# Ledger of designs, part 2: peptides against a protein of PDB entry 4PN1

Target 1, 261 residues: chain A of PDB entry 4PN1
Amino acid sequence: KIEMNFLNKPIVPDTTKVISNFLTHYLITEPVEHVEIEAKLGTLIDLETQNRFEFPVMNETILNPEFNLRTRFESDMTASEHKYLNEFLNQAFRDSQKPGRLPFAYKHTKQVDLFYETEDNSRDKIRVSKNQSDNQVLACVKKRRVADLFLYCPNDAFDIRISISDELPVSMPSGNQQPSLTRLKDRVGYVHQEIKIDLTKTTQNDPVYDTTERHELEVEFGNIADLRDRAQKAKDGMEAPLFRRVQLFMDNVRILRREHS

## One batch from the design tools (peptide; made by RFdiffusion4, then SolubleMPNN; aimed at target 1 V18 N64 E66; its pose is not in this set)

Design b1_p23_4_s3
Fold by OpenDDE base, seed 1:
Structure b1_p23_4_s3 (fold): chain B 261 residues (1-261), chain A 23 residues (1-23)
Amino acid sequence: as target 1 above (261 residues)
Amino acid sequence: SLLEEILREQKELEEKLHKLAYA
């Protein structure tokens, strides 16, 4: 007979604990009111070499935010990689519709984001999101990036940035104001167990440098209220519900970052 | 163990979600 360890009990991965603590801080300890929590696939770039960052580790590693590693995160992928992931998720969607499975929900949206300068000349711009077809206002927010947690993934095609943002609802800009930037977003969204997976094509027009297109994949917690409740329970000594939700989130991220064309 | 509790919660969540999906 074999036992799993000297206690003969399962053990929680350290990565789950670290991420859970990170989330708990911004959900409970220093709570962000209108919090958005998402993970983006991308590449950690070494600012010195302009190539993918190289770190002396052999597996998924949460980088210590206390250290300046002179890196930037590029939340982009090639069109072919993006197309592959779309096909992969479409297949996952179809498979989930089978009896006995939990089904994906699916939504395709096209929107335009208009960015406006604030009256106080704040670094954070006002973003007005409109439906691209009928120009109906979907949201008007001032988004502030609160914190980032970077995962270096040497064995996978992509690294990961987990971001905490505050999306403060604000009043519409004056009709006399012109947007400083406009972006078109073509978004294909998948939802499974309240985890949102979005594939987004972003088009930005520049009068000088022509049109640029970005391809992004993001994974977001779709039920913040539930997550906050789980985080509160964790602070009160019951960690299991939070750990389970974080594990689910990260497993989905891990599946996606391993897939490539 | 803590992980056993997590797995139990996972099962309960799956059951709830299953009910929602097929209700």
Scores: peptide ipSAE 0.048, ipTM 0.515, DockQ to the pose 0.023
OpenDDE base, seeds 2, 3, 4, 5: peptide ipSAE 0.000, 0.000, 0.000, 0.011; ipTM 0.238, 0.220, 0.214, 0.354

## One batch from the design tools (peptide; made by RFdiffusion4, then SolubleMPNN; aimed at target 1 N21 N64; its pose is not in this set)

Design b1_p24_5_s1
Fold by OpenDDE base, seed 5:
Structure b1_p24_5_s1 (fold): chain B 261 residues (1-261), chain A 24 residues (1-24)
Amino acid sequence: as target 1 above (261 residues)
Amino acid sequence: SDELEEMNKYLEEKLKEALEKYFS
């Protein structure tokens, strides 16, 4: 007979613990009321070289936010990479419809995001999201970035940014206000076990550099209430439910960041 | 060796199962 270790008990990866603690802080300790928690695929860029950041590590590494590493995160990918991921997720969707599997849900949304300046001249703009087809208002929020956690992934095609945001619902801007920025979003969304995976093409008109298109992939916790409950249980000494949910989230992220054409 | 690979595969599967149960 063989055993998994000398205790013959499962072990929680340190990465799971670190991320769980990070989430718990903004879910429970200093709770963000309208919290959005998402991971974006992208690239850590060295500000000095303008190339991908290089660090003397050999695997997935959570960067310590207390250190200024002089990096920026580019949440973008090529159209080719984005297309590949779309095809990959489509196949995953199809496979999940088979007997014995938990199925994906699928949604395709085209929306327009209009950004408005606030009366107090805050850097946080009001975002009005509308459906492109019928101009129905989908949301009106003021989004505040609360915290980021970066994962450097030297063995994968992408690095990861996990972001905590506060999406505060606000009233619609006055009819006399003009948007300072308009973005078109073509979003394909996949949901599996309440983890949301979105592929988004964003089109933005630049007055100087013409129209630009961005390709993003984001993974989001689709059930914040459940996650908060799990985090509370963790604070109360029962960590397993939170660890499991975080591990599920990260495993999905890991699958995606490893895929490339 | 082939035996080691088989053993590792077995352990990986058992670990997976154990982790799933542990965190459920």
Scores: peptide ipSAE 0.016, ipTM 0.379, DockQ to the pose 0.019
OpenDDE base, seeds 1, 2, 3, 4: peptide ipSAE 0.006, 0.000, 0.000, 0.000; ipTM 0.310, 0.192, 0.289, 0.234

## One batch from the design tools (peptide; made by RFdiffusion4, then SolubleMPNN; aimed at target 1 V18 N64; its pose is not in this set)

Design b1_p25_4_s3
Fold by OpenDDE base, seed 4:
Structure b1_p25_4_s3 (fold): chain B 261 residues (1-261), chain A 25 residues (1-25)
Amino acid sequence: as target 1 above (261 residues)
Amino acid sequence: DELKEELEKEQKELAEKLEKKAYAK
């Protein structure tokens, strides 16, 4: 008979603890009311070299937000990388339909996002999302980026940005207002154990620049109420439920960021 | 140990979900 370790107890990785604490802060301590929590795959770019950032570490590490590392995060990938991930997730979806597995849910959505300036000229814009097929309004929100946590992943194809945002529901812009920006989004969504994985192709028409296309993959906590409950328990001294949920989230992220052709 | 207890809880819930799925198909 073997044991886990000399205490015969499970151990929580530091990464899990750090992320859990980060989430707890914005879920409980300084709560964001309409919180969205997502991880995006991308690349940390060194502003000095314009190449992928090189930090003197050998594995996944959370960067300290107190330090200005003079980096930017590119939440984009090549079309080929995006296609590969799509095929990978499609296979994972198929495999999950088999007996003995928990199934993925799948949804394909095509939407248009219309961005409007606010009356107070705030930095945050109002986003109206509509279904492309019938022009039905899906959402009208003012999204504010609250905080970011960056993971440098030297052994993987992608680095990770975990973002906390506030998506405040707001009233529709007045009929006389014109959108300042329009984006078309083709999104395929996979949900497994209430973790959402979205592959998005975004097309943007700029009046000055050529049409640009972006390919993004994001992983999101699909049950914020449950996550908030877990965070509250953590704040009250019972951290295990939150740790396990964060571990699940991060394992899914880790699987995805390792995949490349 | 809270973490061990939570892990066992998850495993139990997973087993129940898998059982339900097996009967539904």
Scores: peptide ipSAE 0.239, ipTM 0.802, DockQ to the pose 0.018
OpenDDE base, seeds 1, 2, 3, 5: peptide ipSAE 0.236, 0.235, 0.212, 0.232; ipTM 0.801, 0.798, 0.785, 0.797

Design b1_p25_4_s4
Fold by OpenDDE base, seed 3:
Structure b1_p25_4_s4 (fold): chain B 261 residues (1-261), chain A 25 residues (1-25)
Amino acid sequence: as target 1 above (261 residues)
Amino acid sequence: DELKEKLEKEQKELEELLEKKAYAE
């Protein structure tokens, strides 16, 4: 009989522990009330070279936020890459409908996001999201980016940004206010085991950027209450449930970042 | 434009598949 190691016990990867601790901090230690936790596929760009960041590591590596690496993260991909991922996820959806599998859920949404300046002229804008077809209000929030964790992935097509955000529900802007920015979003969403995978095409008229379209893929924890419960258990000494959930999340991210046209 | 149309077709097919599955259950 073969054993998995000399203790014959499962071992938790260090990456899982680091990410779990990161999440626990903003779920439990300094809790964000309306927390959104997502990973985006993109590219770490070296500000000096304007090329993809190069670091002397050979595999997936969480970058220490205490060090200024003079990088920016571009959460974008080509239309071709985006299409490929869409096709890939479509096939995954089909396969998951077979007997013995847990099925994907699927939803296609088209919305318009209207951004408004706040009365106090704060940097945080109010986002009003409306259904593109009937103009019904879907949400009105003030989103604040709380923290980021970057993963450099030298062997894959994309690097990863895990972000903690606070989406505060707020009242609708006054009727006399005009939006400072309008963004169209075409989103196809896949949900598997409460992990949300969204492919989003964003159209925006931005005078600063040459392209008006952005193609993004994001992976999000779909059940924050459950995740918070798991994080609390981890703080209380039972880490396994949290580790399992984070491992699932990261495995999905790893699958996606390896796929490219 | 062509790429966009292809994406839309794939999305439509996926939605149809989902509907069929829901109906069969």
Scores: peptide ipSAE 0.029, ipTM 0.506, DockQ to the pose 0.013
OpenDDE base, seeds 1, 2, 4, 5: peptide ipSAE 0.022, 0.007, 0.000, 0.019; ipTM 0.410, 0.315, 0.300, 0.449

## One batch from the design tools (peptide; made by RFdiffusion4; aimed at target 1 F67)

Design b1_p26_1
Pose (drawn by RFdiffusion4):
Structure b1_p26_1 (pose): chain A 256 residues (1-205, 211-261), chain P 26 residues (1-26)
Amino acid sequence: KIEMNFLNKPIVPDTTKVISNFLTHYLITEPVEHVEIEAKLGTLIDLETQNRFEFPVMNETILNPEFNLRTRFESDMTASEHKYLNEFLNQAFRDSQKPGRLPFAYKHTKQVDLFYETEDNSRDKIRVSKNQSDNQVLACVKKRRVADLFLYCPNDAFDIRISISDELPVSMPSGNQQPSLTRLKDRVGYVHQEIKIDLTKTTQNTTERHELEVEFGNIADLRDRAQKAKDGMEAPLFRRVQLFMDNVRILRREHS
Amino acid sequence: EEEEEEEEAEHILKDLAENLEEKAMA
């Protein structure tokens, strides 16, 4: 017989607790009506060296946003790093279809991104996405970035950025208006337990941009867990962000 | 110099969990 600790009851990891606080704030305390919560793989770049951020730590660590660490985030990876993750996810996809497993879901999207500027003093963009096939509109949203949280991961090829955005559905722009940006987007979507793993390849109309993002697919249920956590029963919220961060961690450690 | 850099990193990470808890439970 073996116990996990001298209490014999599970304990919350420090990171899971902190991220749960970050998510509960923008879900409950200062709520965002149309919230998108996603984490992207990439690289933390030191502004002076223009290289990867160096920090005297040995494990995955959350950076305090109230400190100026002179850093920016590159949400980009090589084509090989993108293909390597594609193969790994495909293999993980088929293994989930086997007996006893909770299966993956799959959705491949070939669409066009149109970005517009706003009439306000804000730096928001109005995004219009359309099928590359029939050109029917998939979405028309005004997107505002609310908050970011950076995880420096010295043991891995990638760092993590957790972004909280606000995607408000809006009406279509006028025809007599030039889009600020137009690009193709090849989005390969995997879904497991309502956690979305998106593998995106955008083509600038040339320059290519390869990304991997992991986002909560069921916000309404997550908002309910955040409410229970604010009221004391915080176990379901913890179990949720633990699953999210563990998925993000598995994909982060996958590299040649 | 290496010990000073570790003390600075610890100072940066010290109050992070307290600040985010205060915001979540406000």

## One batch from the design tools (peptide; made by RFdiffusion4, then SolubleMPNN; aimed at target 1 V18 H25 E66 L149; its pose is not in this set)

Design b1_p27_7_s1
Fold by OpenDDE base, seed 1:
Structure b1_p27_7_s1 (fold): chain B 261 residues (1-261), chain A 27 residues (1-27)
Amino acid sequence: as target 1 above (261 residues)
Amino acid sequence: SYYEELSKLFLSEEEKEELEELEEELE
């Protein structure tokens, strides 16, 4: 007979606990009303060397936000890496359609994002997203970055940024207002068990990155209401449902960050 | 994988049964 451990009970990994606590804070303790929670694949860059950050650890490590490590996060990858991930996800999609599996959903969207200045000239811009095919409005929001959690992943191709954002729905800007910035997005989206995986090509002139096209992969919690319910249960002493959902999310992230050409 | 096995530790009994059924169908 084999047992899990000397107590024969499951034990929560510390990484899962830390992430769960981070999410619970912004879901329950100081709740963000229109919260978006996503992980982006990218690279932690050392500002001194301009190379990938090197830290004396041997595995996935959550960085303490209280310490300034003099890093920046580049949420980008090469076209080749992006193509590889697209092919990988396409295969995963096909395999999931087989009997006995939970199927992926698939969506391809081409959109344009128009950014407008606010009346109070605040730092937060209004983003209007339109479908390129019929020019219909998809969304109009003010997005604010609330918090970030960085994971250094020395054994994988990418590091991870988990971000908490507030996406406040707002009214359309006046018809006389012109956009201050325009960007094109080509997005391929995959959904499995309410976890969203998006591959996005963004066309924009960025003075910081000096690129016309960016390649991003993001993983997002697709059911925030359910996640908030799980977080509330965790605060009330029942932690297992939250741990399961966070584990699922992180498993998908871990699969993806290991796959590149 | 290691993480897949860890994920199984947090599943409810119902979820474990469902997973076992799925694994049997894939064999």
Scores: peptide ipSAE 0.024, ipTM 0.503, DockQ to the pose 0.022
OpenDDE base, seeds 2, 3, 4, 5: peptide ipSAE 0.000, 0.014, 0.019, 0.016; ipTM 0.276, 0.443, 0.489, 0.455

Design b1_p27_7_s3
Fold by OpenDDE base, seed 2:
Structure b1_p27_7_s3 (fold): chain B 261 residues (1-261), chain A 27 residues (1-27)
Amino acid sequence: as target 1 above (261 residues)
Amino acid sequence: SYYEKLSLLFLSEEEKKKLLEELLKKL
């Protein structure tokens, strides 16, 4: 007979615990009302070298947010990498339709995002999202980045940024107001077990950014209410449900960041 | 618990204030 360990009980990785705690803070302790939680694939860039960040670790490592490591995060990838991930996810979608599996859902969306300055000239802009085909308004929000947690992944193609955002629904800007920025988005979305995976091609004319086109992959918690419930249970001493959901999320992220052309 | 220890990394403003006050009392 073989047992898992000397306690014969499942063990939770520290990564799962740390991320779970991070999420619990912004779900329960200081709750963000309209919270969005996503992980983006990208690269931690060392500001000194302008190369990928180097740290004396040999595996996936959560960077301590208490320290400024003089890094920036680039959420862009090459067109070839993006295409490869799309093909990979398409195959995963097909395989999930087979008997005995839980199926993916699929959606393709093309939208235009219009950014407007706020009346008080705050840093946060109002984003109006419209369907490109008929200009139907999809959303009007003021998005604020609340917190980031970075994972350095030396063995994989990408590093990870987990972001907490507040996406506050707001009224439409006045008709006489001009957008400060326009962004076109071509998004392919996959959903599996309420985890959203989006491949996004973004085109924008921004004087601040050198690149007109970006290729991004993001993984998002699709059921925030459930996640909040799990986080509350964790605060009350029952951690397992939260750990399981975070583990699922991170396993999906880990699969994706290992894939490259 | 381990979870409680990890919470030290993500304190609320109120918790930070409380912790600071406690530390100041020890000086």
Scores: peptide ipSAE 0.037, ipTM 0.449, DockQ to the pose 0.400
OpenDDE base, seeds 1, 3, 4, 5: peptide ipSAE 0.000, 0.034, 0.034, 0.000; ipTM 0.219, 0.454, 0.422, 0.216; seeds 1, 4 fail the geometry check

## One batch from the design tools (peptide; made by RFdiffusion4, then SolubleMPNN; aimed at target 1 V18 F22 N64 L149; its pose is not in this set)

Design b1_p28_2_s3
Fold by OpenDDE base, seed 5:
Structure b1_p28_2_s3 (fold): chain B 261 residues (1-261), chain A 28 residues (1-28)
Amino acid sequence: as target 1 above (261 residues)
Amino acid sequence: MEKLLEEMRSLMDPEVLELQRELAEKLK
């Protein structure tokens, strides 16, 4: 007979605890109504060197948000890296279709995002998303970045930003308004156990600058209602369900950030 | 943000947190 430890009980990593606390705050304590919670793969950049951030740690580390470490986060990767991750996820998708596994769902979408200035001249822009094929409006939201949590991952190809956003549904801009920015998004989405993984190629045309292309990978909690319920239970003293869900989320993130060509 | 930070501080050892504050001062 074997036991998992001398208590024969699951143990929760500190990362899980910290992230769970972070999420609980914006789910329950100061709740964001239309919350989006996602992790993006990218690179922490040292503002002084403009190179990848370096810190004397040997593993995944949540940076303490109380302190400014003079970093910025670049949520981008090379086309080659993006392609590799796409192939990796395609294989994972195929493997998950086998008997005895929980299957991935797959969706490929091409959309155009139109950004509009708000009438109140607020910092946040209105985003109108349309399907490229039929020009159908998919969403009209005002997205506000609420908070970020950064994970420095010295042993992995990517660092991680976990972001809390408020995606407020809003009315369509007036017909006389012109978009300030237009982005084309080619998104491949994978969903496994209500965790959404998106590979996105974003093309932006600038009249002054050449067309730029960004390659992003994001991991998102697909069931916010469930997560909120778990967070509430955690506030009430039952943390296990939340920890399990966060652990699942982070394990998926960890898998992805380690993959590179 | 402050409320969040208070919650996060509670997850850490006070001495460790103080050391981090000292470190932050060095990084200025």
Scores: peptide ipSAE 0.309, ipTM 0.850, DockQ to the pose 0.474
OpenDDE base, seeds 1, 2, 3, 4: peptide ipSAE 0.303, 0.294, 0.264, 0.274; ipTM 0.847, 0.838, 0.806, 0.821

Design b1_p28_5_s4
Fold by OpenDDE base, seed 1:
Structure b1_p28_5_s4 (fold): chain B 261 residues (1-261), chain A 28 residues (1-28)
Amino acid sequence: as target 1 above (261 residues)
Amino acid sequence: SNKWLEELKEEEEKKKKELEELLKKLLE
């Protein structure tokens, strides 16, 4: 008989534990009401060199937020990388339709995001999302970034930012207000086991940014209620369900960050 | 705020202490 280890029990990687605790805090301990939890692929950039940050590690590493590393995160990739990931996900979608597999869901959306300043000139803007085809309002929210966790991935094409956000539904801005920023979004969305994977092409006319088009990939927890339940169980001493869900999420992220043209 | 990190460290310290105590008992 073969055993897993000398305890004959599954072990949980530190990455899973750290992320699980991170999520538990904002799900249970200091709960965010309208929480969005997503991982974005991108690049940690050294502010001094303006190149990708270099750290003396050889594998996926969660950066300790206690240390000021003087970095910024750019949630962007090349058009070529984005196209490759799109083809990769399309193939994964097709394969998942085979008997014995759990199928992907697929959705293609085109929307316009209008950003408005708040009356109090707060840092957070109101985002009005409209369908590009009929201009129907899809959502009106004020998104607040609550927390970030960064993973440095020296062996992969991308680094990872896991973000906790609060998406507060708000009333539409007054009719006399003009948007401070307008973005066109072309989004291809995939869902597998309630994990959402979105490829987004964003076009904007922003005088501040030289780049008018951005290519982003994000992975999001699609069932927050279930995740919150798992986090509560973890607080009550049963951590396994949360660890399994986080592991699933991170494995999907790991697959994606390794794939590139 | 890094309150979540403080919580993590506290839990890790507790687990470490428990393990040390267990090991001590096994060696007696």
Scores: peptide ipSAE 0.310, ipTM 0.776, DockQ to the pose 0.564
OpenDDE base, seeds 2, 3, 4, 5: peptide ipSAE 0.299, 0.293, 0.293, 0.307; ipTM 0.763, 0.763, 0.762, 0.772

Design b1_p28_8_s2
Fold by OpenDDE base, seed 2:
Structure b1_p28_8_s2 (fold): chain B 261 residues (1-261), chain A 28 residues (1-28)
Amino acid sequence: as target 1 above (261 residues)
Amino acid sequence: SWLDLVKDDPYYKEIEELIKKYLEEKEK
C-alpha cells in the first residue's frame, strides 16, 4: 500500500496558495467590481541588459511585487512562436472532441479598438471596441490596471504576468473626440472548462508612433462569478474549491508556456 | 495587502533574502 505523504492527505503547492491569496484579495478583500483576471505569456526583460531577466532560481518563481527588480514585461512573441501555439491549440481542440473528453469551444473574432483620452486627462483611456465587419459597437469601457503578479519561468519559453484589471463600462466618447490610438485585433479564442485562451494578432496605429504588430497569448478566467464565490468560500475557511480552480488555470498556463517553435 | 498572508512563510523569507542579495550584487 502506498500513501500520499506521512499525513496521507493532499497538500497544496505554495504557488497555488500565493496566487489564490492574490486573487482573493482583489475579488473579496478589496473587491474590484468589474474585474478581469488574465495571464499573459511573455518575457521579463532586465532593463539594464535588455535581455531576459536572470535570477538565481531553477524553477517557476513568483516574484515579490514589493521589490523593484528593474524589469519590464514584454507580452509579445514571434510570429513563428504564435503560429506554433496556434497549431498546438488546434490539435488540442481536435483531441478534445473525442469521446470521453470535455470539448473545447472555438471562436474567431476581428475587432477594432479605438482609444480615447478622458476629459480629466487621466492615464486611463476609454476603449471602444467595434466589430471589423459591420462596425457594431461591442463594448465601451475604461480599463484600469489594478495589480500584476509576475512569474519567472527559467525552464520554459515564456514568463508569465497575471494581471488584475477593472473594466468599467462607460458612455461613448463625444463625437468631436478623435481616437488617440487605434488597434486592430485578430483573435482566435479557445475555451475549455470556462478558461479562455486567446491568440491575438494586433496591429496598432498610433498618430505619433509607427505602426506596430504584436502576437500575444493570454489565458483568462471565463467565469468570474464562480471564481468570486470560490474566493469567498476560501475566506470563510473552505479553500479547496478555490485551490482547484487556480490549479486548473495554472496547469493550462504551464502547458502553454512550455511550448515553443 | 494580500502579501501579508504569505510573508511569514519560511520559503518566501528565503526568497526575499535571495532577492536582496541578488540586488546587492548587481549594484557592485
Scores: peptide ipSAE 0.028, ipTM 0.232, DockQ to the pose 0.903
OpenDDE base, seeds 1, 3, 4, 5: peptide ipSAE 0.015, 0.021, 0.014, 0.017; ipTM 0.343, 0.394, 0.414, 0.366; seeds 3, 4 fail the geometry check

## One batch from the design tools (peptide; aimed at target 1 N21)

Design b1_p29_1 (made by RFdiffusion4)
Pose (drawn by RFdiffusion4):
Structure b1_p29_1 (pose): chain A 256 residues (1-205, 211-261), chain P 29 residues (1-29)
Amino acid sequence: KIEMNFLNKPIVPDTTKVISNFLTHYLITEPVEHVEIEAKLGTLIDLETQNRFEFPVMNETILNPEFNLRTRFESDMTASEHKYLNEFLNQAFRDSQKPGRLPFAYKHTKQVDLFYETEDNSRDKIRVSKNQSDNQVLACVKKRRVADLFLYCPNDAFDIRISISDELPVSMPSGNQQPSLTRLKDRVGYVHQEIKIDLTKTTQNTTERHELEVEFGNIADLRDRAQKAKDGMEAPLFRRVQLFMDNVRILRREHS
Amino acid sequence: LEELKEELEEEEEERLDNLDNASDEMLSS
């Protein structure tokens, strides 16, 4: 017989608790009506060295946003790093179809991105996405970035950025308006337990941009867990962000 | 062994409170 600790009850990891606080704030306390919560793999770049951020730590750590660390985030990876993660996810996809497993879901999208500027003093963009096939509109949203949280991961090839955005559905722009940006997007989507794993390859109309993103697929249920956490029963919220961060961690450690 | 469990429970409460306080201070800024 073995116990996990001298209390024999599970304890919350420090990072899971902090991220739960970050998510509960923008879900409940200062709620975002049309919230998107996603984490992207990439690299923390030191503004002076223009290289990867150096920090005297040995484990995955959350950077305090109230401090100016002179850093930016590169949400990009090489084609090989993208292909390597693609193969790994495909293998993980097939293994989930075996007996006793909760299966993966799959969705491949070939679409066009159209970005527009707003008439306001804000730096928001109006995004219009269309199919590359029939050109029927998939979405028309005005996107606002609300908050970011950075995780420096010295033991891995990637760092993590957790973004909280606000995607408000809006009407279509006028025909007599030039789009600020037009590009193709090849999004390969994997879904497991309502956690979305998106592998995107965007082509600038040339320059290619390879990304991997992990987002909560069921926001309404997550908002409900965030409410219960504010009221004391915080176990379901913890179990949720733990699953999210563990998926993000598995993909982060996958590299040649 | 009971005293050790009580001390560890107090430490887990203080740990969680410290994390909450630090998060509240950060999000209030």

Design b1_p29_1_s2 (made by RFdiffusion4, then SolubleMPNN; from b1_p29_1, 16 letters changed)
Fold by OpenDDE base, seed 4:
Structure b1_p29_1_s2 (fold): chain B 261 residues (1-261), chain A 29 residues (1-29)
Amino acid sequence: as target 1 above (261 residues)
Amino acid sequence: EEEKKKEAEEELKKREEKLDEEMKEILSK
């Protein structure tokens, strides 16, 4: 008979605990009301060299947010990388449709995001999202980024930013307001076990700057209510459900960040 | 370089469209 370890019990990776605690803080301790929790693939850039930062670590490492490491996170990838990930996810989708698997759901969305300044001159903009085909309003929110957690991944193609945001539903801007920014989003979304994986091509028309295109991959918790319930249970001493969900999330992120052409 | 980037973007778009069609076929079964 083989045992897992000398206790013959599963152990929780430290990464899972740290992330779980981070999430619990903003789900339960200082709860964000309309929380969005996502991980983006990208690169930690050294502000001095403008290259990917070289941390003195050999594996996935959560960076301590209390330290200013003089880095920025670029949530972008090449068109080639984005294409490869799309092909990879399409294959994963196809394979998941086979008998005995849990199927992916798939959604292709083309939307326009219109950003409006707030009357109070707050840093937070109102975002109106519309469907490109029929101009139907999909959402009107004031999004505020609450916290970030960065993972340096020296062995993978991408580093990770986990972001907690507050997406407060708000009333539509007055008809006299002009958008300060317009963003076109072409999003291919995959959902598996309530984890959302989105490949997004973003085209931003800035009146001052040239049109910028971004290719992003994000992984999001698709069931916040369930996640909050799990976090509450964790605060009450039952951590396993939260750890399992965080582990699932991180395993999906780990799969994606390792894929490269 | 800009032309190569544009070609790559067009190729990406064509592939995305093809993949969407494939997905529609899969979802229709």
Scores: peptide ipSAE 0.067, ipTM 0.621, DockQ to the pose 0.010
OpenDDE base, seeds 1, 2, 3, 5: peptide ipSAE 0.026, 0.008, 0.020, 0.036; ipTM 0.468, 0.248, 0.398, 0.515; seed 2 fails the geometry check

